# Designs tried in a protein design run: peptides against a protein of PDB entry 6GMG. Part 361

Target 1, 331 residues: chain A of PDB entry 6GMG
Amino acid sequence: DSDDRVTPPAEPLDRMPDPYRPSYGRAETVVNNYIRKWQQVYSHRDGRKQQMTEEQREWLSYGCVGVTWVNSGQYPTNRLAFASFDEDRFKNELKNGRPRSGETRAEFEGRVAKESFDEEKGFQRAREVASVMNRALENAHDESAYLDNLKKELANGNDALRNEDARSPFYSALRNTPSFKERNGGNHDPSRMKAVIYSKHFWSGQDRSSSADKRKYGDPDAFRPAPGTGLVDMSRDRNIPRSPTSPGEGFVNFDYGWFGAQTEADADKTVWTHGNHYHAPNGSLGAMHVYESKFRNWSEGYSDFDRGAYVITFIPKSWNTAPDKVKQGWP

## One batch from the design tools (peptide; made by RFdiffusion4, then SolubleMPNN)

Design b2_p29_3_s4 (from b2_p29_3, 16 letters changed)
Fold by OpenDDE base, seed 2:
Structure b2_p29_3_s4 (fold): chain B 331 residues (1-331), chain A 29 residues (1-29)
Amino acid sequence: as target 1 above (331 residues)
Amino acid sequence: SAENAAKAELINKYGKEAEEKAREKEEAE
């Protein structure tokens, strides 16, 4: 019930964070302390620290999606999503593998499909594409110049994305970014923008017209990346959670992790920022906690989800919400 | 938007349970 959600109070601009707590390979803190860190590290506009606004604190209060929301400046649209799927592994395991003891055929197929996604390769694909986009942005002073540069870069790399339709989320993503159009943001100048990455975990079995087995155990054919491009059609993602397999079982609808624009080449050393739930300090859920997880901890996900996507969006270069280096925890 | 807020509400309900499940998995490995 959203009725228990509370907007965290304002934190003084100069208030330093308390130390984060280590927890299972991640750093953890309460949302108010994350606001303090955010103000010290990520709040900068044109090199100046900013207090997190009431609106930003409200966005943040929505939990895992709130972390991505406040740092990207917009609610996640998930339009430009990438993943990697090993079709050969999937086919081979279905053919030669066997259900575990007590595992149904549908459960087996769902599991095999989940295991056939490579989170690291999906992430690397998104980083590759973000790099291409950043090169296309660098000297482009209008959208036409950006698109021309992007097409040239893709042609030079023989990237299958060059064949995408002009209306594809790939080409329309920049123009559909609110901060690109803002006077204090991009001001319609692509060279003022940079590509950033976040990740979403979700359930494949969302089709209400499908079998109950697909809703319980996953849809092996849903949300696969297109060959060559790695693009995932997210149009069917409606934030529907996994169906219970037993009475009283409940699953979460999604999880979001913020990466931004870290330059760390080793995926395992990258830091992903995410929240557990909406901020309900007086409710049953309690206060929201923010986690800074290494890629391994993030990409592992939960049994609630069988899909991971890596999504590209854009922010103004003047924002410090996506620095080249992210330090886990505090100090 | 109101729609976005409603979408965010669903995560909030089960987020704690998901975290607990994840922890249990990590402890079992």
Scores: peptide ipSAE 0.023, ipTM 0.613, DockQ to the pose 0.034; fails the geometry check
Fold by OpenDDE base, seed 3:
Structure b2_p29_3_s4 (fold): chain B 331 residues (1-331), chain A 29 residues (1-29)
Amino acid sequence: as target 1 above (331 residues)
Amino acid sequence: SAENAAKAELINKYGKEAEEKAREKEEAE
C-alpha cells in the first residue's frame, strides 16, 4: 500500500550514528541511523555540516532509489549509462553450451546473456568516462568551454564517444543537471561541478510485445552496450519487473547503488550505498535499511535483475555526498 | 535463503511516485 511510506524524522545535527551491523559482507543500518551518518560525513555544503532537510528525508524514504536521489540531488534519469558485454562469450556459449537439466532454451539464453555482461569492465568504463569529464570540467567556466574540452580529451584518447551526436545524453548531461543551474550549485559554471557514478540493476525483459519467455527469463538482445562507446540505450527501461515464473512469485523493479566519486583504484574495494525498500515502519515491510556493500556484493545483484548499468551524473564540488574515500559502516 | 530475505526487502514500490514528485518539483522551479 502506497500509504505505508513514512518520512523518517529529523535527526539532531550532532547526533552520532550507532554502529552498523555486519550483513553478509555488507554494513547495514536502519535509515534513521544512516541519516545520522549522512549528516556527519556527507551533508557538508561548502565544508559545513547540514541537517538533512525534510525534502531530503522524504526522498531517502523511497528506498534504494532514495539513497541515490538524496546524494545526487535529483531523481535518477539514467540517461548516461555504461555497460560491458562480451559478444564472443555470448556467441560461443550459445553455440557450444547446453541448457542445464530442467532449464528451458529461453532460460538458458537469458542466463548466458546475463553472464556475458562484465560488471567490472562496465564500472571501469564509467570511471574512465567520468575521469575524462572531470578533466573537461576543471577549467571550463561555461558550457561551450566544457564541450570543447570534452571533445579534445576524447580525441586525444581516440575514444569512440567523440563521434556521438551533440544531442546525445553524453553531451547534454551537464546542461540537463538541475544543480548545475542552481545559484548555490554550479551556477552555470562547469568548473564547480564534478562527475559522479551510480549503478542501476533492472530487468531486460520489459517489452510487453515480446514473448512471455523473454519477460520471464530475460531478453538476450535488450540493453546491450554500443560497441566502442559502452553506452546503453536506457530509453526502453520503464521500471517493469521480471514476470513471475511460478504462481505467487514476485520481483522488484530495480535496485540503485551509490558510488559517487571514490578514488579507490581497486574496484573490489569500492563501497556502494543502497537501500532495501521504502520506509514503512508501521507497515508489513518495516523500517528501511541502508547497506554499504563492497563492489562484489553490489555487482552480484539479485535474480530479479539481469542487467546492470553504471550511470554518470553531476553534482556540485561543494557537496560532500561523493567524497574521494568512503568508509564502510560505522565507526 | 539470505538472498530471498534480501529480495523481499527490495520492494521499491514507490519508484513511480518518486519520479512524479521529482518531476513536479523540477517544473515548479
Scores: peptide ipSAE 0.111, ipTM 0.746, DockQ to the pose 0.405; fails the geometry check
Fold by OpenDDE base, seed 5:
Structure b2_p29_3_s4 (fold): chain B 331 residues (1-331), chain A 29 residues (1-29)
Amino acid sequence: as target 1 above (331 residues)
Amino acid sequence: SAENAAKAELINKYGKEAEEKAREKEEAE
C-alpha cells in the first residue's frame, strides 16, 4: 500500500558509499547508499557538495520516477519526447509475418509494433536534438535569443523541427522549466542551462475507449513518432498500465531512467540510473534499490511496456546531476 | 502532489515483480 512509503534519512555529507553490487551488467545498491554516492558525485552546486535535502530525499523515495525527479529537479512532464519507428519493417512484418503458435492476431500486431521501435535510434535522435539545443543555449542571454539560435541551427541542419509551431513542446520546453526561472538556477538566462535526457517506458494501450485487445496486447498505432522530427505526442499517456491477460496478472504503469548529459559516443556504454519501487523499508516491498544500468539493460525494458520515449528537459549548468561522465557503481 | 504519489505507487507495487521477471529473463539467456 502507498502508505508504506518512507523518506530515507539524511546521510552525512562526508559519508562515502559502500560498494555497489554488480548484477547482469548493472550495478545495484540500496537507496541510502545511492544518497551517499549522490552527495559525493552529483550534489554539487556551483562546485560545492550539498547534502541531499529532505525534499530531494522525499522525491527520490518514489522509486524509478524519483531518481529522474531528484536529478532533473522537477517531476517528469514528458512533453518533449522522441522515438524512432520503422514503418517499413512494421508493414512488411504485418504482411509477411505470421502469429506465433497460440498468439492471437492482436498479440501479433502489438508485438510487431513494439519490435518496430528502435530504442537506439530514438536515443540518438534525442542526443542529436539535445546537442542542437545546447549550442543554441550557449551564448543566449534571453529566451528570444535562444529561440533564434535554435531556428538557425535547425535550418543549417535542414531539420524538420524548424517547422514546429512556436507553441510546440519543442520550443516551449525551456520556458516551462521551473529551474530556468529560479534565481539560483537559470535566472531567465538560457546560457546558464543545459539540455538533459531521461527515458520513460510505458504502455501503448491506454485508451479506455479502445478494444480490450489493444489494452491487453498494445495499440499498434499509438505513440508513434512524427516522421522527420521524431516527436512523440505524449498527451495521451495517462500512466495507465497494461491490462491483465490472465487472472492475477498485474503490470507496472511506467519506468524512468536517468541519462543526463553524458558525452560517451557509444550508446552501449552509457549509464542509465533508475529505481525499482518506492522506499518501504518496513513494508512488504522493502527498501528501494537504485540501479545503474548500461543502455542495453535499460532499453530492453519489461513486458509491462511496449513503448520507450527519450525525453529532453533542462537543468542549470551549476548542477552536477548530469555530468559528462558517469561511472557505473562504486568504487 | 497526490497524483504524483499515486503514479509512483503503481510503479512500486509491481516494480519488484518486474525486476524479478527481468532477472529471470537475464538468467535464462
Scores: peptide ipSAE 0.025, ipTM 0.577, DockQ to the pose 0.034; fails the geometry check
Fold by OpenDDE base, seed 4:
Structure b2_p29_3_s4 (fold): chain B 331 residues (1-331), chain A 29 residues (1-29)
Amino acid sequence: as target 1 above (331 residues)
Amino acid sequence: SAENAAKAELINKYGKEAEEKAREKEEAE
């Protein structure tokens, strides 16, 4: 029950974390120990280590979204989302493929659609766009300069994003970032900000007006990236979970993974930080655990989800929540 | 927002099940 959520207690600023537990290619720890690591590694503001505040601990206590929340400084809005979808693969498999034994046509179509998304290419697209944005930010001291730089960069690369509307989440993302406007954040100076990435896993079949089959097995046409840009319209994502296919079956509504701004060129070596559930040490769910997973482990997702999106947001450069290098586990 | 908090709470109910499913998948591969 949501009523069992507890805010983790404060950890002393200089308390070192206990070793993480290796688990199937990822590192795992209890939330309290993650707070210790976070304070040692990620807490820095202007080069100074900080204790995680009560507010930040409360955000973190919400589970997977809490990890992204505390590191990005805002609740995920998911407006600037990217994915990669192989339309030719999808069409060919639908035409030439066959349902498995016992698989319904709707289940087959949903599965084929899921398999037609390329998580690695989606992530690569987000990284490419984040890089363009970072170049546009670097010497821009006002939003107008940032937007001009961004348009120039996109034109030079012949990127389809140059054709997006000025009100598009792509162009409005910076101005809509609270930390950009904060005095101790960006202070309205784009050059003080950097682009960061997180990922969301979610269900495609969220339309209540659609068929029951789409809600159970996925909507093959939902949440596809726009050709050329890779942008995903997330406006229809209402955090509705997959519908049960059998009595007593239940699905999670979403999962979030934090990447930040790692510079590792090999996607497979990147580290994704995520949580399992809200912190309920006295409840049935138990204490929240935090995982640091490699991209392979993260991108595999769960049967609860048939979509993955890679989302760009911004944080102040003075924050160390998105370092160039992330080490898995402790030490 | 309160709405965002409520949405975050819904994920948390099944987080353990998701973890177990992930583990089972990884063990099967």
Scores: peptide ipSAE 0.027, ipTM 0.585, DockQ to the pose 0.034; fails the geometry check

Design b2_p29_4_s1 (from b2_p29_4, 10 letters changed)
Fold by OpenDDE base, seed 2:
Structure b2_p29_4_s1 (fold): chain B 331 residues (1-331), chain A 29 residues (1-29)
Amino acid sequence: as target 1 above (331 residues)
Amino acid sequence: AARPILGPQPGMSAEEAALARARALALRA
């Protein structure tokens, strides 16, 4: 096949991981060792450790998205996404600011837009919404009860999400979660599910009908959160990378970071799990590595991306892929 | 520095996968 991706082999259930190593402020390990950690820490179903299945190992082998995939149980759809954008800062900087030396107007506008997003506030909004959802789930034994609870919670908090359409990703997210419908998952019982969070970094300038400058330097108007709700329309995210600004330059499509359902109140102390590339131990890319980063390392992102979204999905409470506490690395 | 390198993803055509692979290899070089 044209794809040199390889599925990592199975690891014995009782095999302990080797220590992680530091890598630019984050904990790093090879994918095989992450599987060992995953089996010891995150694999539990109803309190029982599970060997990572061949299917799960195959999902994981796809790289950064694979980490989120294996822990969430489905390929990311990114439909329920949140961000925070400072419109006043953006307007003021455009009005009063000036391009840097050698910076084009398009570069300036793209940079100002990127800098007008607040990753911490975006993350906080997602956590807030996830908390509301979890309260709505807690005692709901059917979807109708969940939705009623959710609307009540939103009304009590005077949250703008209460005005969303019933077909909005906000209200439809649970029913569209495969694990919710599975007999061994939620079994259509909302109280068996919990909200979890992951993050996606991506490029704003994906519209091929737009100017080349927007594709190179960002589209300042793209993927902004709706006022009040913080919802980001992700429908135009087609995993198109930033366009090269010089010969030989290249950018990647996205990065995914798994947070889950950590309860650490200090955002800076939260741990984000992500991968570098698909697993190709016999190819040019080499073996996949998994990173566990603090929020500062994760939220910093790369020049490949000018947007960060924080996405809510659901997993069964019986899964331990989203524990309250996540320890960075391995002793 | 550790950077993400994206190759072929689920749902890609053979052609898209080939392009993604080529791009990933170029980023690695």
Scores: peptide ipSAE 0.026, ipTM 0.671, DockQ to the pose 0.331
Fold by OpenDDE base, seed 1:
Structure b2_p29_4_s1 (fold): chain B 331 residues (1-331), chain A 29 residues (1-29)
Amino acid sequence: as target 1 above (331 residues)
Amino acid sequence: AARPILGPQPGMSAEEAALARARALALRA
């Protein structure tokens, strides 16, 4: 547990950020300076700047998930997740490929599975679905109208999501969004909401009943997207990290990246905002840092993770936490 | 709610990354 976690102090509303610094292709700053940027750029409600509240600063202090939390308005539930998996590539590599020198069979299979996921196609699928949802939201003034519009859009596009059960997270996601029900949010009006995207990196080998090899090197069969829809069942994600493969080795639990609703068509030019760890200025981890990364840097991930999911949620259109254009760094 | 603890960052040496992971695990346990 983060016993040494500290909530960052309030920043004056009109305080401008200090310049970000480059860090291996990313823009980096300390969490307090990100709060300053957030207040200038992302804090707007109905066009008016807002000081980040104590509650929001507390959310942010949790690290990478905190960035997504403060910008989406809720702790990530990860219920509506998408990915892309190339099954033909996977089967072909298993059949015709060989372990590298010093690589075990289990390690080989885990690596091949990881490499069979396409982060760009997964992201593109989420953007496609978010676009469909946004069209369904645009002229809907109640949930029934939204759902009808959504089904029509999916039918017109011959999308497999049209066959999902009415109780599916796909159809229930909007009504389960707290900000949709808030008076100053959606106020139960779908046309006041928009779809947004964030990403989660995590480990596939989380099943305690599975082999030690799967926990160390990945479970090739876990967290695959359903054919046609691209939906990933995230119910088995318990935030369990990869098991050590050697003495002294250790891995972290997850990473979150915030995209929002950028309209940039080139995936490589999109900006992803994430944190390194919970804020512990007086602890061993130190102060939390916030990174703004291009998609290539984000999607690369770490050896700690072998899965990436792209998740859709909703925020009020009156919020500016998900603008059409995101600028990397400061100024 | 689960609390993220991240270790290595892009561009770190293998030693730096290992240290970051070790710190993260120590605080998560």
Scores: peptide ipSAE 0.026, ipTM 0.673, DockQ to the pose 0.137
Fold by OpenDDE base, seed 4:
Structure b2_p29_4_s1 (fold): chain B 331 residues (1-331), chain A 29 residues (1-29)
Amino acid sequence: as target 1 above (331 residues)
Amino acid sequence: AARPILGPQPGMSAEEAALARARALALRA
């Protein structure tokens, strides 16, 4: 329990950001400067800029999850998650492929499973569902109306989500969103809310009762999307990192990327905002940095992770944390 | 709330990545 996390100080509301700098094909800046940008661009409530509160700065200071936290208004629950998995590719590669030189069978299977996920299709599915949800929200003034609209939309599209249980995260997500119930948020009015998207990268081999090989190289069967719906059961994700495969090796627990509600149709042009670690300016990790990455840079992930999920949640329309257009970097 | 710790970034060498992860792990302990 390192107590080296520090909450970034307040930034004056009118302070403009310093220019971002390129970093590995993405725009990068220190967290303090991101706060400045956030206040200028994303802080608006009912059209008025807001200084990032101490609470929000504290949330942000937690790193990658902090970016999603401050922009979504709640700590990620990850319950409404989507992915795309090519079962035919997976089976074919297992059957006809072979381990690389020095690669174990378990390592091969884990890699093949990882490669059988399509990040772009997973993202597209989440966007598709978010669009349906937004249509259902638009003129619904109570939850019942929203749910009725949602079911009708799904039926019209012959979407398998129409068969989900009423208790499913798909149908319960709105009512379980704190900002939906807040007076200055949704105030229990679905039409005041909009669907937003973030992504989580994590490790599949989290079952401690499974083989060591699965913990080291991945569990090929874990965290697959359900056919038809694309829903991923995230209940077994406990933020357990990949097990070391060699002496001295270590892996991190997760990564989060904020997309929001960008309308850019080309996935490759969408911008994902994420942090590298919790803010520890006087510690070994150093100051937190925030990255604005294009989809390619985000979806690439790290060897620490073999799963990517695209999660839907909701924010009030009065917030500007999820604008239609996101500009990478500054100015 | 879980405390996220990220290490390596794209483009880092194996050595740099290892160092980043080691630093993160040291703080998790």
Scores: peptide ipSAE 0.026, ipTM 0.683, DockQ to the pose 0.138
Fold by OpenDDE base, seed 3:
Structure b2_p29_4_s1 (fold): chain B 331 residues (1-331), chain A 29 residues (1-29)
Amino acid sequence: as target 1 above (331 residues)
Amino acid sequence: AARPILGPQPGMSAEEAALARARALALRA
């Protein structure tokens, strides 16, 4: 029963975390211990360490999305998403490649499409855009100034995003961020905000009006980035899982990984924080675990998913949920 | 907010992951 989700109890503000457990190149811990780490490292508001509130603990308890939720301050809307797709590779592999033994044509095409996404380039595109946004935010004291700065930056770089509509998620993302409007957040001052990044893994074959093969093996044409901008239309992502390909098989709906605003230039050295499932210590799923993974481990994903999007949102600079440097595990 | 149901865990075998997914799906109902 999904109702067996439990909100983790409060942890004393001064309680230090237990050591994380190394697990397949990741650092792993139970959610309660992550709360302890979070309070020591990420909880700071205006430089002051804070106890994770009941509301924040409740958000966190939802699992992988909960990690992104608690650190971004809002449930992910996924409106400003980026990816990279190699169209030439896709076409060439479809033309010259062959299905593996026992692989259907649809399965082959779905796999080739999945493999034609470049997770690293998608991530780098998001970082590039976040950097542009951060420059636009830096000295902007109202939204108009921010937008003007943003347009200038994009024009200088000849970036295709300059052609996006004013109502596009790209331009509206800041104004639609609750923490931007909060008195103790941005207080409507763009210069008090910074761009941050998280990632979502999901299934491409979500259209119920499409073929069963697409639902089972992926829709090769779905959720591709727009040329030039790298923007992914996420409007059709309805958290529908992959359809079973064999009797008794089942897939989950999504995975979320939190990156924040790390400055590490080497993508392979960046740390992604994510959860395994909602917290159900007395249920069949058990306690929620939190993982801090390197990019390679995160981007690998699961067979449940054939798309990875890198999403930009905003948090107040006064929050420490997205520090320049993230260290795996504890200590 | 959509209820996230994620079963697979890092380091799981294919069989373990399948079981985890099954659990998650069962709890989703």
Scores: peptide ipSAE 0.027, ipTM 0.686, DockQ to the pose 0.138

